# Peptides against a protein of PDB entry 3OGK: the designs that were tried, part 99

Target 1, 307 residues: chain A of PDB entry 3OGK
Amino acid sequence: ATPDRLSRRFPNLRSLKLKGKPRAAMFNLIPENWGGYVTPWVTEISNNLRQLKSVHFRRMIVSDLDLDRLAKARADDLETLKLDKCSGFTTDGLLSIVTHCRKIKTLLMEESSFSEKDGKWLHELAQHNTSLEVLNFYMTEFAKISPKDLETIARNCRSLVSVKVGDFEILELVGFFKAAANLEEFCGGSLNEDIGMPEKYMNLVFPRKLCRLGLSYMGPNEMPILFPFAAQIRKLDLLYALLETEDHCTLIQKCPNLEVLETRNVIGDRGLEVLAQYCKQLKRLRIERGADEQGMEDEEGLVSQRG

## One batch from the design tools (peptide; made by RFdiffusion4, then SolubleMPNN)

Design b1_p17_7_s1 (from b1_p17_7, 10 letters changed)
Fold by OpenDDE base, seed 5:
Structure b1_p17_7_s1 (fold): chain B 307 residues (1-307), chain A 17 residues (1-17)
Amino acid sequence: as target 1 above (307 residues)
Amino acid sequence: MEARRAWLEEERRRRRS
């Protein structure tokens, strides 16, 4: 479809999702007529889609100018912006979005590539937004944003239910977790092993409603921090956990209400057997191949196509 | 743990590409 055709047929469109070309193409020289730029769509949104409140760009090129135009055109009517695996923008573009769209409920930048100039965008969001429900910059590398701003967001946004972050040290998020009373989902962070303080994470207090979780770099030494509420866990993202087959078995046995599991091939046939035995409510299972597959020499570390 | 962390960072990169 073309922007002009869409607006002509659906002038009252409220939600738009656009998918660009495969991710690999975004790192190569792309012709101007490739169709991966959001610019013509943003122009159409600004001029002809005046009821649009939800925008999802996937694998597209997005400039700061595009974000600025979108922000000013939709302002407080914009409720959802998802920059899913996008590239081409800087944190200046994000600043424009949060400055002009003060009632935004969902802001996603998961797996997007961008240039980080400063942390002003998150600070601005913290100072003015009270509507946020979902914040997701999972698998991104923000180095200039403050955990204190995230805490402020949690305090001010009472409907905040899902937060996915990059490589924040988990201990810096203690204040955030305390403030985020209604949080149901958390992914990301960074667990760092400290030989001098092996139990430094054992006193972490998670939000009471937390049931969807994915902690980066979680190993068998940190895994016990989940045990007090493992029975209420419904979704686990173990893609970036440091768990072996036996660790998977240990954790899965403690999660009888698990509905969604995402992990690597390291779970093995043994882990799948345990999963089938203890997780009777499982709805979705995602097993990805990883570099660890090459290191597994035994049958227990590999998922077979048996059955 | 450092070697494992480096592995996971590479795994993230691989999944993004």
Scores: peptide ipSAE 0.273, ipTM 0.878, DockQ to the pose 0.524; fails the geometry check
Fold by OpenDDE base, seed 1:
Structure b1_p17_7_s1 (fold): chain B 307 residues (1-307), chain A 17 residues (1-17)
Amino acid sequence: as target 1 above (307 residues)
Amino acid sequence: MEARRAWLEEERRRRRS
């Protein structure tokens, strides 16, 4: 479809999702000269899609100018912006979005590639937004944003239920977790081993409603922090955990209500057996191949055709 | 553990590519 055709057919469109890399069957329907740029779509949104409140760009090229135009065109009517695996923008573009779209509920830039100029966008969001429900910059690398702003967001946005972040030191998020009383999902952060203080994370207090979780670099020493609420866990992201096969077995056994598991091949056939035995509510299983396969001589760390 | 962490960072990069 073309932007102009879309607006003519659906002038009252409320939600738009665009993918830059469609299936082969759909590829012929997309003009080749657009190159995956959102610019023509943003132009059409600005001019003709006056009821649009949700925008999802996946694998698109997005410039700061595009974001600025979108922000100004939709303003407080924009409730959802997802920059999913996008590229081409800087934090200036994000700043424009949060400055003009003060009632945004969902802001996602998961796995997007961007240039970080400063942390102003998160600060602006913290200062003015009270509507945020979902904040997701998972698998991104922000070095200039402040955990204090995240805490402020949690305090001010009482409907905040899902937050996925980059590699914040988890201890810097203590204030955030205390403030985020309604948080159900958290992914990201960074657990850092300290040989001199192995139990530095044992006193972490997570939000009481937390049931979807993925902690980066969680090893067997840190894993016990989940045990008090493991039975509450519905979704577990272990893609970036530092768990071996037996660690997986230990954790899975403690999560009888698990519905979604994402992990690497290190779970092995043994882990899958334990999963089948203890997690009767499992709905989705994602197993990624990782470097765990490289150099691991332990056959138990591999998922076979049986699994 | 640090070596594995470095590996995971690389894995993240690969998955984003």
Scores: peptide ipSAE 0.292, ipTM 0.886, DockQ to the pose 0.530; fails the geometry check
Fold by OpenDDE base, seed 2:
Structure b1_p17_7_s1 (fold): chain B 307 residues (1-307), chain A 17 residues (1-17)
Amino acid sequence: as target 1 above (307 residues)
Amino acid sequence: MEARRAWLEEERRRRRS
């Protein structure tokens, strides 16, 4: 489909999702006429799709100019922007979005690649937005943003329910968790083992409604911090946890209301047996093959067809 | 632990590609 055909057929479109070519194709010299650019779509949105409030770009090339044009065209009518596995923009583009779209509810840039110039975009969002419900920059590499801005967002956005972040040290997010009273989902962060202070995370207080969780680098020493509310956990992302088979078994036994589990092959047949025994409400199971398959000497750490 | 972190970072990179 072409942008012009879309607007002619659906002038009152409110939601648009575009999927580009696989990322592998984006690493080569891509001609300017490649269909992976959002530019012609942004032009069409700006000119002819005046009711559009939700935009989802997946695996597309997005420039700062594209984001600026989109931001100015839709302004406070834009409620959702998802830059899903996109590339080509900088934090200046993000700044334009949050500056002009002050009522945005969902902002996602998960797994996108970009050039980071500064942390102004998150600061601007913190200073002016009170509508945010979902913030997701999971699996991104922001080094210049402040956890204090995240705390401010939590304080000002009372409908904030889902936040996924990069590699913030979890202890820097104490203020954020205290402020985020309605938070239901959190993914990312960084748990850093300290041999000299094994209990450094034991006093961490999570939001009371938290039920979807994925802590990066969570090992068996940190896992007990979940035990007080494990019974209310409905979704676990363990893809980037440092849990072995036995650790999986321990945690799963404490999560009888688990509905979604994402993990690596390290769960093993034993973990799957425990999962079947204790998690009767499980709806979705994702098991990915990790590089650890080469290092798993223990047969129990592999999922077989018998599981 | 540093080795494990490096492993996870590489795994993230692999999944992003």
Scores: peptide ipSAE 0.272, ipTM 0.876, DockQ to the pose 0.509; fails the geometry check
Fold by OpenDDE base, seed 4:
Structure b1_p17_7_s1 (fold): chain B 307 residues (1-307), chain A 17 residues (1-17)
Amino acid sequence: as target 1 above (307 residues)
Amino acid sequence: MEARRAWLEEERRRRRS
């Protein structure tokens, strides 16, 4: 499909999702320029799609100029922008989006690759947005953004229900969690072991409605912080947790209402048995092979085809 | 801490491939 054909057929389009390069393109199996640039689509959006509220780019090349044009064209009419595994932009592009689209409800750049110039985009978002419901920069690397801005967003955006972040130290997010009273989902952060303070995370207070969770680097020592509300957990992302098979079993037993589990092969057949026994409401299960399994000859740590 | 970060980066890299 071409952009011009889309606008002619659907001038009142409200939602657009574009998928660019498949994974095969990463291995030079597909030319780099194959349907990868959003530029012609942004041009079409700007000129002809005046009712567009939601834009989702997946695996596409997005420049700062593209983002700037999109931002100015849609302004406060833009409710959703998802830059899903995109590349080619800097934080200047993000700044343009949040500057011009002050009523944006969903902002996602999960797994996107970008050049970080500063943290101004998050600051601007914090200063002016009160509409945000979903903020997702999961599996990204931001070093120049402030957790204080995230807290401000939580205070100002009362409808904020889902936040996924990069490598913030969890203790720096205490203020954020306190402010985010309606938060239902949180993923990311960084749990860091401290030999001198083994219980440094035990006093963390999570939002009362939190039911979808994925804490990065969560090990068996940190896992107990979930126990007080484990019964209300419906989704767990354990892909980046540091849990062994037995730890999985311990946690799963405490989550009888679990509906979605994402984890690594370390869960093992034993973990799957426990999951089947205790999590009767499970709807989705994702198991990925972890890098840590390359050397484990232990059959118990692997999900076999027998399970 | 550095080892954990390296591990996470490797996991991310692997999943992106």
Scores: peptide ipSAE 0.249, ipTM 0.867, DockQ to the pose 0.354; fails the geometry check

Design b1_p17_7_s2 (from b1_p17_7, 10 letters changed)
Fold by OpenDDE base, seed 2:
Structure b1_p17_7_s2 (fold): chain B 307 residues (1-307), chain A 17 residues (1-17)
Amino acid sequence: as target 1 above (307 residues)
Amino acid sequence: REAERAYLEEERRRRRK
């Protein structure tokens, strides 16, 4: 499909999702006219798609100029922007989006690759936005953003329900969790083991409505922080948890209302048996291959065809 | 635990590239 054909056929389009070619093709000397650039689409949006409120780019090349044009063209009418596994932009482009689109509800840049100049984009978002419902920069490499801005966003955005972040130390997010009273989903952060302080995270207080969770690098020592609300957990992302088979069994037994589980093959056949026994509401199970295939000879940590 | 963490961190980096 070409951009011009889209606008002619659907002048009142409200939602657009574009998927580019797989990333492997993006690293080759891409000719200037490669269909992976959003530029011609942004031009079409700016000129002819005046009702567009939701944009989702997946595996596309996005420049700061593209983001600036999009931001100015849609302004407060833009409710959703998803830069899913995109590349080619900097934090200046993000700054343009949050500056001009002050009523944005969903901002996603999960797994995108970009050049980080500063943390101004998140600060600007914190200072001016009160509409945000979903913020997702999971699996990104922001180093210059402040957890204080995240707290400010939580305080000002009463409808904030889902937040996914990079590798913030979880203790730096205490203020955020206290402010995010309506938060239902949290993913990311970083749990860092301290051998000298095994109870480092024991006093961590989560939002009362939290039911979808994926804490990065959570080990068995940190896992008990979930036990007080484990019965209300509906989704667990354990892809980047540091849990063994037995730890999985312990946690799963405490989550009878679990609907979605994402984990690695370390769950094993034993973990799957426990899952079947205790989680009768399970709707989706994702098991990825972990490092365990290369080194762990122990049969208990592998999912067999019997599970 | 440190070795496993390092592996996961590397896997995250690989997926982003």
Scores: peptide ipSAE 0.511, ipTM 0.933, DockQ to the pose 0.602
Fold by OpenDDE base, seed 4:
Structure b1_p17_7_s2 (fold): chain B 307 residues (1-307), chain A 17 residues (1-17)
Amino acid sequence: as target 1 above (307 residues)
Amino acid sequence: REAERAYLEEERRRRRK
């Protein structure tokens, strides 16, 4: 498809999703003119797609100029921007988006690669947005953004229901969690073990409606923080948890309403048995390979053909 | 735990590339 053909055929398009480079394709095998740049699409959006409110770019090359043009063209009409596994932009581009699109409801840059200049984009978002429902910069490398801005967003955006972040220390997000009264989904953060303070996370209070969760680097010592609301958990991301098979069994048993589980092979056949026994509403199961496969040929730590 | 964490961190980095 070409941008011009799209606009001619669908001048009233409200939602656009473009997919770029396939996951299996090496960069060097893709011609420069393969259509991986969003530029021609942004031009078309700016000129001819005046009703477009949702844009999803996946594995596309996006420049700051592209973002700036998009931001100015759609302004407060832009409700959703997803930069999914995109590259080529800096935080200046993000700043332009949040500056001009003050009513944006969904902002995603999950797994995108970008140059971080500053944290101004998140600050600007915090200062001016009250419409945000979904914020997702999971699996990104932001070092210059402030957890305080995230808290401000939570305070100001009453409809905020899903937030996925990078490696913020979870304790720095206490204020965020307190403010995010309607939050249903949280992924990311960083749980950091402290030998001198093993229970440093035990007093962590999560939003009351939280039911989709993925805490990074959660170990067995931190896992109990979920127990008070484990029964309401519907989605659990354990891909980056530091849980053994037994820990999985313990947690899964406490999540009878679990619908989606993502984890590693460490769950093992035993964990799958427990899952089958206690999680009758399970709809999706994703098991990825983990480090555990490199060392222990222990049947219990691996998902076999029997499980 | 440290080794496992390091592995996961590396996996995250690898996936983003």
Scores: peptide ipSAE 0.520, ipTM 0.934, DockQ to the pose 0.610; fails the geometry check
Fold by OpenDDE base, seed 1:
Structure b1_p17_7_s2 (fold): chain B 307 residues (1-307), chain A 17 residues (1-17)
Amino acid sequence: as target 1 above (307 residues)
Amino acid sequence: REAERAYLEEERRRRRK
């Protein structure tokens, strides 16, 4: 479809999702006219899609100018912006979005590649937004944003239910978790082992409604922090956990209400057996290959055709 | 644990490229 055709056919469109070409095609010499740029779509949105409140770009090239135009065109009518695996923009573009779209409910830039100039965009969001429900910059590299701004967002946005972040030290998010009273989903952060302080995370208090979780680099020493609320966990992302097969078994046994599990091959056939035994509500299972395949002599760390 | 972490960090980077 072309932008002009879309607006002609659906002038009252409220939600738009555009997908670029698969990643394999992005590594090749892709002509500029392959349709990967959002620019013509943003132009069309600005001119002709006046009721559009939700925009999702996946694997698209997005410039700061595109974001600025979109922000100004939709302003407070924009409720959802998802930059999913996009590239080409900087934090200036994000700043424009949060500056002009003060009632945005969902802001996602998961797995996007961008140039980070400063942390102003998150600060601006913290200072002016009270509508945010979903914030997701999972699998991104922000070094200049402040956990304090995240805490402010949690305090001001009472409907905040899902937050996915990059590699924040989890201890820096204590204030955030305390403030995020309605948070149901959290992904990201960073658990960092300290041999001198093995219990440094044991006093972490999570939001009471937390049921979808994915902590990065969680090892067996940190895993017990989940035990008090493991029974309420519905979704668990262990893709970036540092858990062995036995650790998986231990945790899974404590999560009888688990509906979604994402993990690596380290779960093994044994872990899958335990999963089948204890997690009767499981709806989705994702198993990815990991480092577990290269070094583990132990057959238990591999998922076979039995699983 | 460090080696595994390093691997995971690299995998994260690879997925973004």
Scores: peptide ipSAE 0.522, ipTM 0.935, DockQ to the pose 0.617; fails the geometry check
Fold by OpenDDE base, seed 3:
Structure b1_p17_7_s2 (fold): chain B 307 residues (1-307), chain A 17 residues (1-17)
Amino acid sequence: as target 1 above (307 residues)
Amino acid sequence: REAERAYLEEERRRRRK
């Protein structure tokens, strides 16, 4: 589909999702005239799609200029922007979005690659936005953003229900969790084991409505922090947890209302058996291959093809 | 545990490329 044909057929379009080429094409090998750039679409949005409130770019090249044009064209009418696995922009582009789109409800940059100039975009978002419901920069590398801005966002955005972040130290997010009273989903952070302080995270208080969770680098020593609310967990992301098969079994047994599980092959056949036994409401299971296949000779950590 | 963490960190980096 061409941008021009879209606007003619659907002048009142409210939501647009564009997908670029699959991963196999390195962005650097894409010809300029290739449908991988959002520029022609942003032009069309700016000129002809005046009711568009939701934009989702997946695996596309997005420049700061594209973001700036989009931001100015849609302004406070833009409710959703998803830069899903996109590249080509910097934090200046993000700053433009949050500066001009003050009523944005969903901002996603998950798995996007960008140049980080500063943390101003998150600060600006914290200072001016009260509408945010979903913030997702999971699997990104931000080093210049402040957890205090995240806390401010939580205080100001009463409808904030889902937050996915990079590798923030979880203890730096204590204020955020306290402020995010309506938060239902959290992914990311970083749990860092301290041999000298085994109970480092035991006093961590999560939002009362939290039911979708994925903590990065959670090991068996940290896992008990979930036990007080494990019964209310509906989605669990263990892709980046440091849990063995037995740890999976322990946790799964405590999550009878689990609907979605994402984990690695380390769950094993045993973990799958436990899952089937205790999680009768399970709707989705994602199992990825992990390093466990190379190092663990133990048969227990492999999901058999026959299961 | 450190080796597993390092692997996961690398996997996360690979997914971003």
Scores: peptide ipSAE 0.523, ipTM 0.935, DockQ to the pose 0.606; fails the geometry check

Design b1_p17_7_s3 (from b1_p17_7, 10 letters changed)
Fold by OpenDDE base, seed 1:
Order: C-alpha cells, then structure tokens, then sequence
Structure b1_p17_7_s3 (fold): chain B 307 residues (1-307), chain A 17 residues (1-17)
C-alpha cells in the first residue's frame, strides 16, 4: 500500500504498523526508492491521519527529521511510538519526540541502531512526562543516559508497568526499582560478577508486582535474588543469562506459574523435562542457539529434536 | 562463564547490525 492510499481509505486510522523488509534483504542493496524509509508515511501522517495515536515502525529507515515532523504533527495525541529494529536516527530525534509528545505512553526503540549524541532525551522525558506506561530500549547501547532520569520517570509515571533497558549496572537501578511500584516487567541491565564480593546483588529489592523478567548476564551466583518472588514469575527471558543446564532446572522448579520462557539450547533435554514437570501453564517456549553449541563439551546442554 | 558472556555480548551486537 502507498501512504496516500492509506489515508484515503482510512482517514480515521488510530494505529499504524509498518514493516520493512526482513534483515536478510537488507544485505542486498536497498534501492533508494524502496519502501524502507518512513519519510513518505510521516508526511502522510502529518497531513492526513489526524487521529493517529499509535505508530509502529519495524525495520525502517527513520531520520531525525522524520521524527521531528511526526512529533510536531501529532504532539500530545501521540500515545505510542515504536521504533522496532529501525535505523538512521540519532538521540536528537528521540529528544524531539519526548519534547513534543509529552503524553506518550509507550516509547520503544528495541534493537534499533542510532547515533547517540547525549542523554537529553531521557532527561526531558523524566522532567515532563507523567503518562509513560512502557519504556523499551532493550538491546540498545546508551552510554550517555542517566539512571537517575530513569528513577525520576518511575517516580513521576505511576502507570509505568514495563521497562526494558540496555546494559545499566543493576546496582545503579536500585533507586529506580524502589520508585517503580507498579512495574510488572523488567528486562536488561547488567549483572557484573565480582569474585571479591559474591553477595554484591543479594540486597536488590525488586518491585512487588514484577512478574516478567530478563536480567542480562545473570549467573548462578546472582540467580538466588529471584527466589523470593520466583513463584509469581510468568515470563523469563534467559537469552542473555549465564546459566547452565542445572541452573535452569533449579530456577524453573521455582517458577510454577511460568507462561513464557525464552532461553538457549543450554537448557537441554533435562531442562525441558523439568519445565514440563513444573511449569504446567507454559504457553510459549523459545529456544535459541548458544555459545556452547560449537564445543560439544556439554552434551547435557543440548536440546534434541524431539517431536 | 567469561567466554559465554563475551559470546552473548557479541551476539547482541550482531543482532543490532
């Protein structure tokens, strides 16, 4: 569909999701005239889609100018912006969004590629937004944003229920977790093992409603921090955990209400058996390849193709 | 564990590209 056709057919459109070509196609020379740029769509949104409150771009090229135009066109009417695996923008574009769209509820840039100029966008969001429900910059690398701004967001946005971040040191998020009283989902962060301080993370206090979790680089030494609330966990993202087969078994046994599990092949057949035994409410299982698959060293950490 | 950490970090980087 062309942008102009969309507005003609659906002038009262409230939600738009656009998908670019699969990444496999991005290895090929993307013609300039390829529908991978959001520019013509942003133009159409600005001119003709006056009721649009939710925008989701997936695998699209997005410029700062596009974001600025979108921000100014929709302003406080924009409730959701998802830049999912997008590229071409900088943090200036994000700044424009949060500056002009002060009632935004969902802001996602998961797995997007961008140039980071500063942390102003998060600061601006912290200073002016009270509506945020979902903040997701998972699988991104921000080096210039402040965990204090994240804490401020948590304090000011009482409806904040889902936050996914990059590689923040988890200890820097203590204030955030204390403030985020209604948080149900957290993914990301960074657990950094210290041999000299094995209990470095044992005093972490998570939000009481937390039930969807994915901590990056969580090893067996850190895993016990989940045990007090493991029974309430419904979703686990272990794709970036440092858990072995036995660790998986230990954790899974403590999560009887688990509905979604994302993990690596290291879970093994044994882990899957334990999962089947203890997690009767499981709805979705994602298993990806892990580092250990190249080295046949841990046969127990391999999932066999069993039907 | 460190090797696995490195792998995971590298994988994250690859996915972003």
Amino acid sequence: as target 1 above (307 residues)
Amino acid sequence: MEERRRFLKEERERRRK
Scores: peptide ipSAE 0.385, ipTM 0.909, DockQ to the pose 0.664; fails the geometry check
Fold by OpenDDE base, seed 3:
Structure b1_p17_7_s3 (fold): chain B 307 residues (1-307), chain A 17 residues (1-17)
Amino acid sequence: as target 1 above (307 residues)
Amino acid sequence: MEERRRFLKEERERRRK
């Protein structure tokens, strides 16, 4: 489909999702610049798609100029922007989005690659937005943003239900969790083991409605922080958890209402058996191969082809 | 990307060791 054909056929389009690079491009089978620029689409959006409120770019090249044009064209009508695995922009582009789209509800840049100039975009979002429902910069490398701005967002955005972040120290998010009263989903953060303080995270208080969770770098020593509310967990992202097979079994047994599990092959056949036994409401299971597979000599840590 | 997730995991494991 071409941008011009889209507007002619669907002048009242409200949601647009564009996919740029095929998966094959990840294997250097397709040139990096093939069909991946959002520019012609942003031009079409700006000129002809006046009812568009949701934009999702996946694996596309997005410049700051593209973001600025989009922001100004849609302004407060833009409710959703997803930069999913995109590249080519800086935090200046994000600043433009949050400056002009003050009623944005969903802002995602998960797994996007960008140049970080400052943390102003998050600060601006914190100062002016009260509509945010979903904020997702999971698996990104922001180093200049402040946990305090995240806390402010939680305080001001009463409809905030899902937040996924990078490597924030979890203890720095205590204020955020306290403020985010309606938060249902949290992914990311950084749990840092301290041998001298094994109870470092035991006093962490999570939002009462939290039921979708993926704490990065959670090991068996930190895992008990989930036990008080494990029964209400519906989704677990254990892709970045540092749990072994037995740890998976321990946690899964405590999550009888689990509907979605994402984990690595370390769960093993044993973990899958436990999952089948205790998680009768499971709807989706994603198992990825991890680097830990090279060290697993024991067959128990591998998902067999029969399972 | 699965590769990025793997990379981040590996990086964290290296840092903890």
Scores: peptide ipSAE 0.119, ipTM 0.790, DockQ to the pose 0.140; fails the geometry check
Fold by OpenDDE base, seed 4:
Order: structure tokens, then C-alpha cells, then sequence
Structure b1_p17_7_s3 (fold): chain B 307 residues (1-307), chain A 17 residues (1-17)
């Protein structure tokens, strides 16, 4: 498909999703002219797709100029921008998006690679946006953004329901959680053990509607913070949790309404048994391998063919 | 625990590249 063909066929297109190169292992198998750049698409959007309100680029090369052009072309008509595993841009591009697209509802840059110049984009978003529903920069590394801006966003965007972030210290997000009254989903953050303060997270208060959760580096000492609302949890992302098999069992037993679980092989056959016993609403299960689990078939703490 | 933490952090870093 080419951009020009798309616009000719669908001049009133409202939603566009483009996928670039698939897996890293497949990169060498893809011709150089694969068309991984969004530039020609952005040009076409700017010129001919005047009703486009949702754009999803996956594994595409996106420049700041592309983002700037897109932002100016769609302005407040742009409701959704997803830069999913994209690369080539800086935070200046993000700044342009949030500056010009003041009514954006979904902003995603999950797993994207970019150059961070400053935290202005998040600050600008915090200062002017009241429409945001989904903010997702999960598995990204921002060192220059402020948790305070995230809090401001939560305060100003009353329809904010899903937020996924990088490695913010969870305690820095206390104000955010307090402000995010309608938040249903949160992923990311960082739980950091402190030998001198083992219970530093025990008083963490989560939004009352929270039901989809993935806290990074959550260990067994922190896990109890979920227990008060575990029964309402529908989705758990434990891929970056520090839970052992028995910890999984403990948590899963408390989540009878769990629909989606993502975890590591450490869940083991035992964890899967518990999952089957207690989580009758389970719809999706993702199990990835951990560091120590690659070569041991049918070992304790591993998912075997039995499970 | 620390080894697992390191692994997870490294995995994230690899995915971002």
C-alpha cells in the first residue's frame, strides 16, 4: 500500500495504523525500500486525509519534522497518536504534538526509542490538556520529565483512565494516584527496596477504580499493597515483578476476577494450577522466560508440558 | 532478587534499542 493510494481510496479515513519492520531478527530479511519512514504518510495525511483523528505507527521511523507536520496538520482534530516501538524522533517532536494537538486523548510512545532533550513535552501537556484519556510511555526512559507534571495531568484530565510510565519511583507518584480519580489502568513505575525502610510502600494509596496493573520490580514485600483491591483486578502485568512461584500463588488466589495475566515462567506448574482454580474469568495468559529458566525443562518453578 | 532485577532491567534496555 502507498500513501497516495490510501487517500484516493479512503479520503474520509479517520483511523490509520501502519506497521514497519517486524522483529529485529527479520530486519536483515526486509528490503531496504520497505518504507519504514512515516514521512510520506505524514505528507499524505497533511494534504489529503483531513478527517484522520487516529494515527498508530508501529515500528516506524519518525522524525521530529514528521511529528511537527502531523501536529500542525491535524491540530485539535488529532485524538490519538501511538508511536509504538518507533524511533528517530526527540522530545522536541513530542513537544510539537502536545503543543498543537491540545485535545489529544491518547498519546502512546511505548517501547519507542528517542533522544531526550528535556521534559517540556510533558509539562506542556500538563499545562494545557484536559482531554487525555490514555498516556503510555511504558518501557521508555525519560530522565527529564517530572512526576509533578503527571500529577497535574491527572488533576486536569478527569477522563484519564490509563497511564503507563517508565521507571518513576512509585513514591513520587503518590500525588498522581491521588489526583487520578478515574484511573483504571497503571503500569510501570519502580519499586525499590530499602533495607532501612522495608515498609515504605505499605501506605501507598491507589485509585479506587484501578483494575489493570503492572508495577515494575514489585517483590513479595511490596505485593501486599495490592491485597485491598486484588478482588477487582482484571489484568496483571507481572513481567517485571520480582515474585517467586509461591508469591504468584498468593497473589493469584486473591484475584478471582483476573482476566489477563502476563508473567514469567517462574509461575510454574503450581502457579498455573492455582490460576486455574481461582481465576475462572481468565481470558489471556502470557508467559515469558526468565533469566534462569531457559535451559531447564520440567524443573521446579518452571512451566512444563503438564501445565 | 538482585540478579532478577538486573535481568529485568537489562531486558528493558534491550527492548528499547
Amino acid sequence: as target 1 above (307 residues)
Amino acid sequence: MEERRRFLKEERERRRK
Scores: peptide ipSAE 0.379, ipTM 0.907, DockQ to the pose 0.625
Fold by OpenDDE base, seed 5:
Structure b1_p17_7_s3 (fold): chain B 307 residues (1-307), chain A 17 residues (1-17)
Amino acid sequence: as target 1 above (307 residues)
Amino acid sequence: MEERRRFLKEERERRRK
């Protein structure tokens, strides 16, 4: 569909999701000339889609100007912005979004590529937003943002339930975890082994409602930090964990309520057996290739029990 | 473990490109 056609047909549209690289079935719906830039869509949103609350761009090129226009056009009416695997913008664009859209509930930029100028966008979000429910910049590289701003967000946003971050040192997020009383999901961070201090993370306290978790670089020495609440874990992302087969077995046995597991082939047949034995509520299983298969394209195996 | 960590970091970097 073209932007103009969409607005004419659906002037009261509340949610829009655009994919820059559509699946084959959607190729006929997107004119080739709209190749992946959001600009024409943002123009249309600004002019004609006055009820739009949710915007999801996937694999699209987004400029700072696009974000600025969108921000100003929708302002506090914008509740959801997802920049999913997008590129072309800088943190100035993000700053514009959080400056003008102060009631945003979901802000996602997972796997997006951007130029980082400063950490002002997160600071601004921390200073003015109290509505945030989902914050996701998983698989991004922010070097200039402050974990203190994340903590402030947690304190101010009582409905904050899901946070996914980049490679923050987990110990820098202690304040965040203490403040995020209603947090149910956390992904990212960085666990850094210290041979001289194996207990480095043993005192880490997680939010009481945490049930969806994906800690980056979690090894067997850090894994025990999950044991106190393992029984309440429903989703576990081990794609970036440093666990061996036996470690998987140990952890899985402690997660009887696990519904979603994402891991690598290191789980092995033994791990799968343990999973079947102990995790009767399992609904989704994703197994990706690990480091040992460096030569083959990462084939993602998704086993869904709902299908 | 160091090799795995390196691999995972590299994978993340590749996915971001």
Scores: peptide ipSAE 0.369, ipTM 0.904, DockQ to the pose 0.590

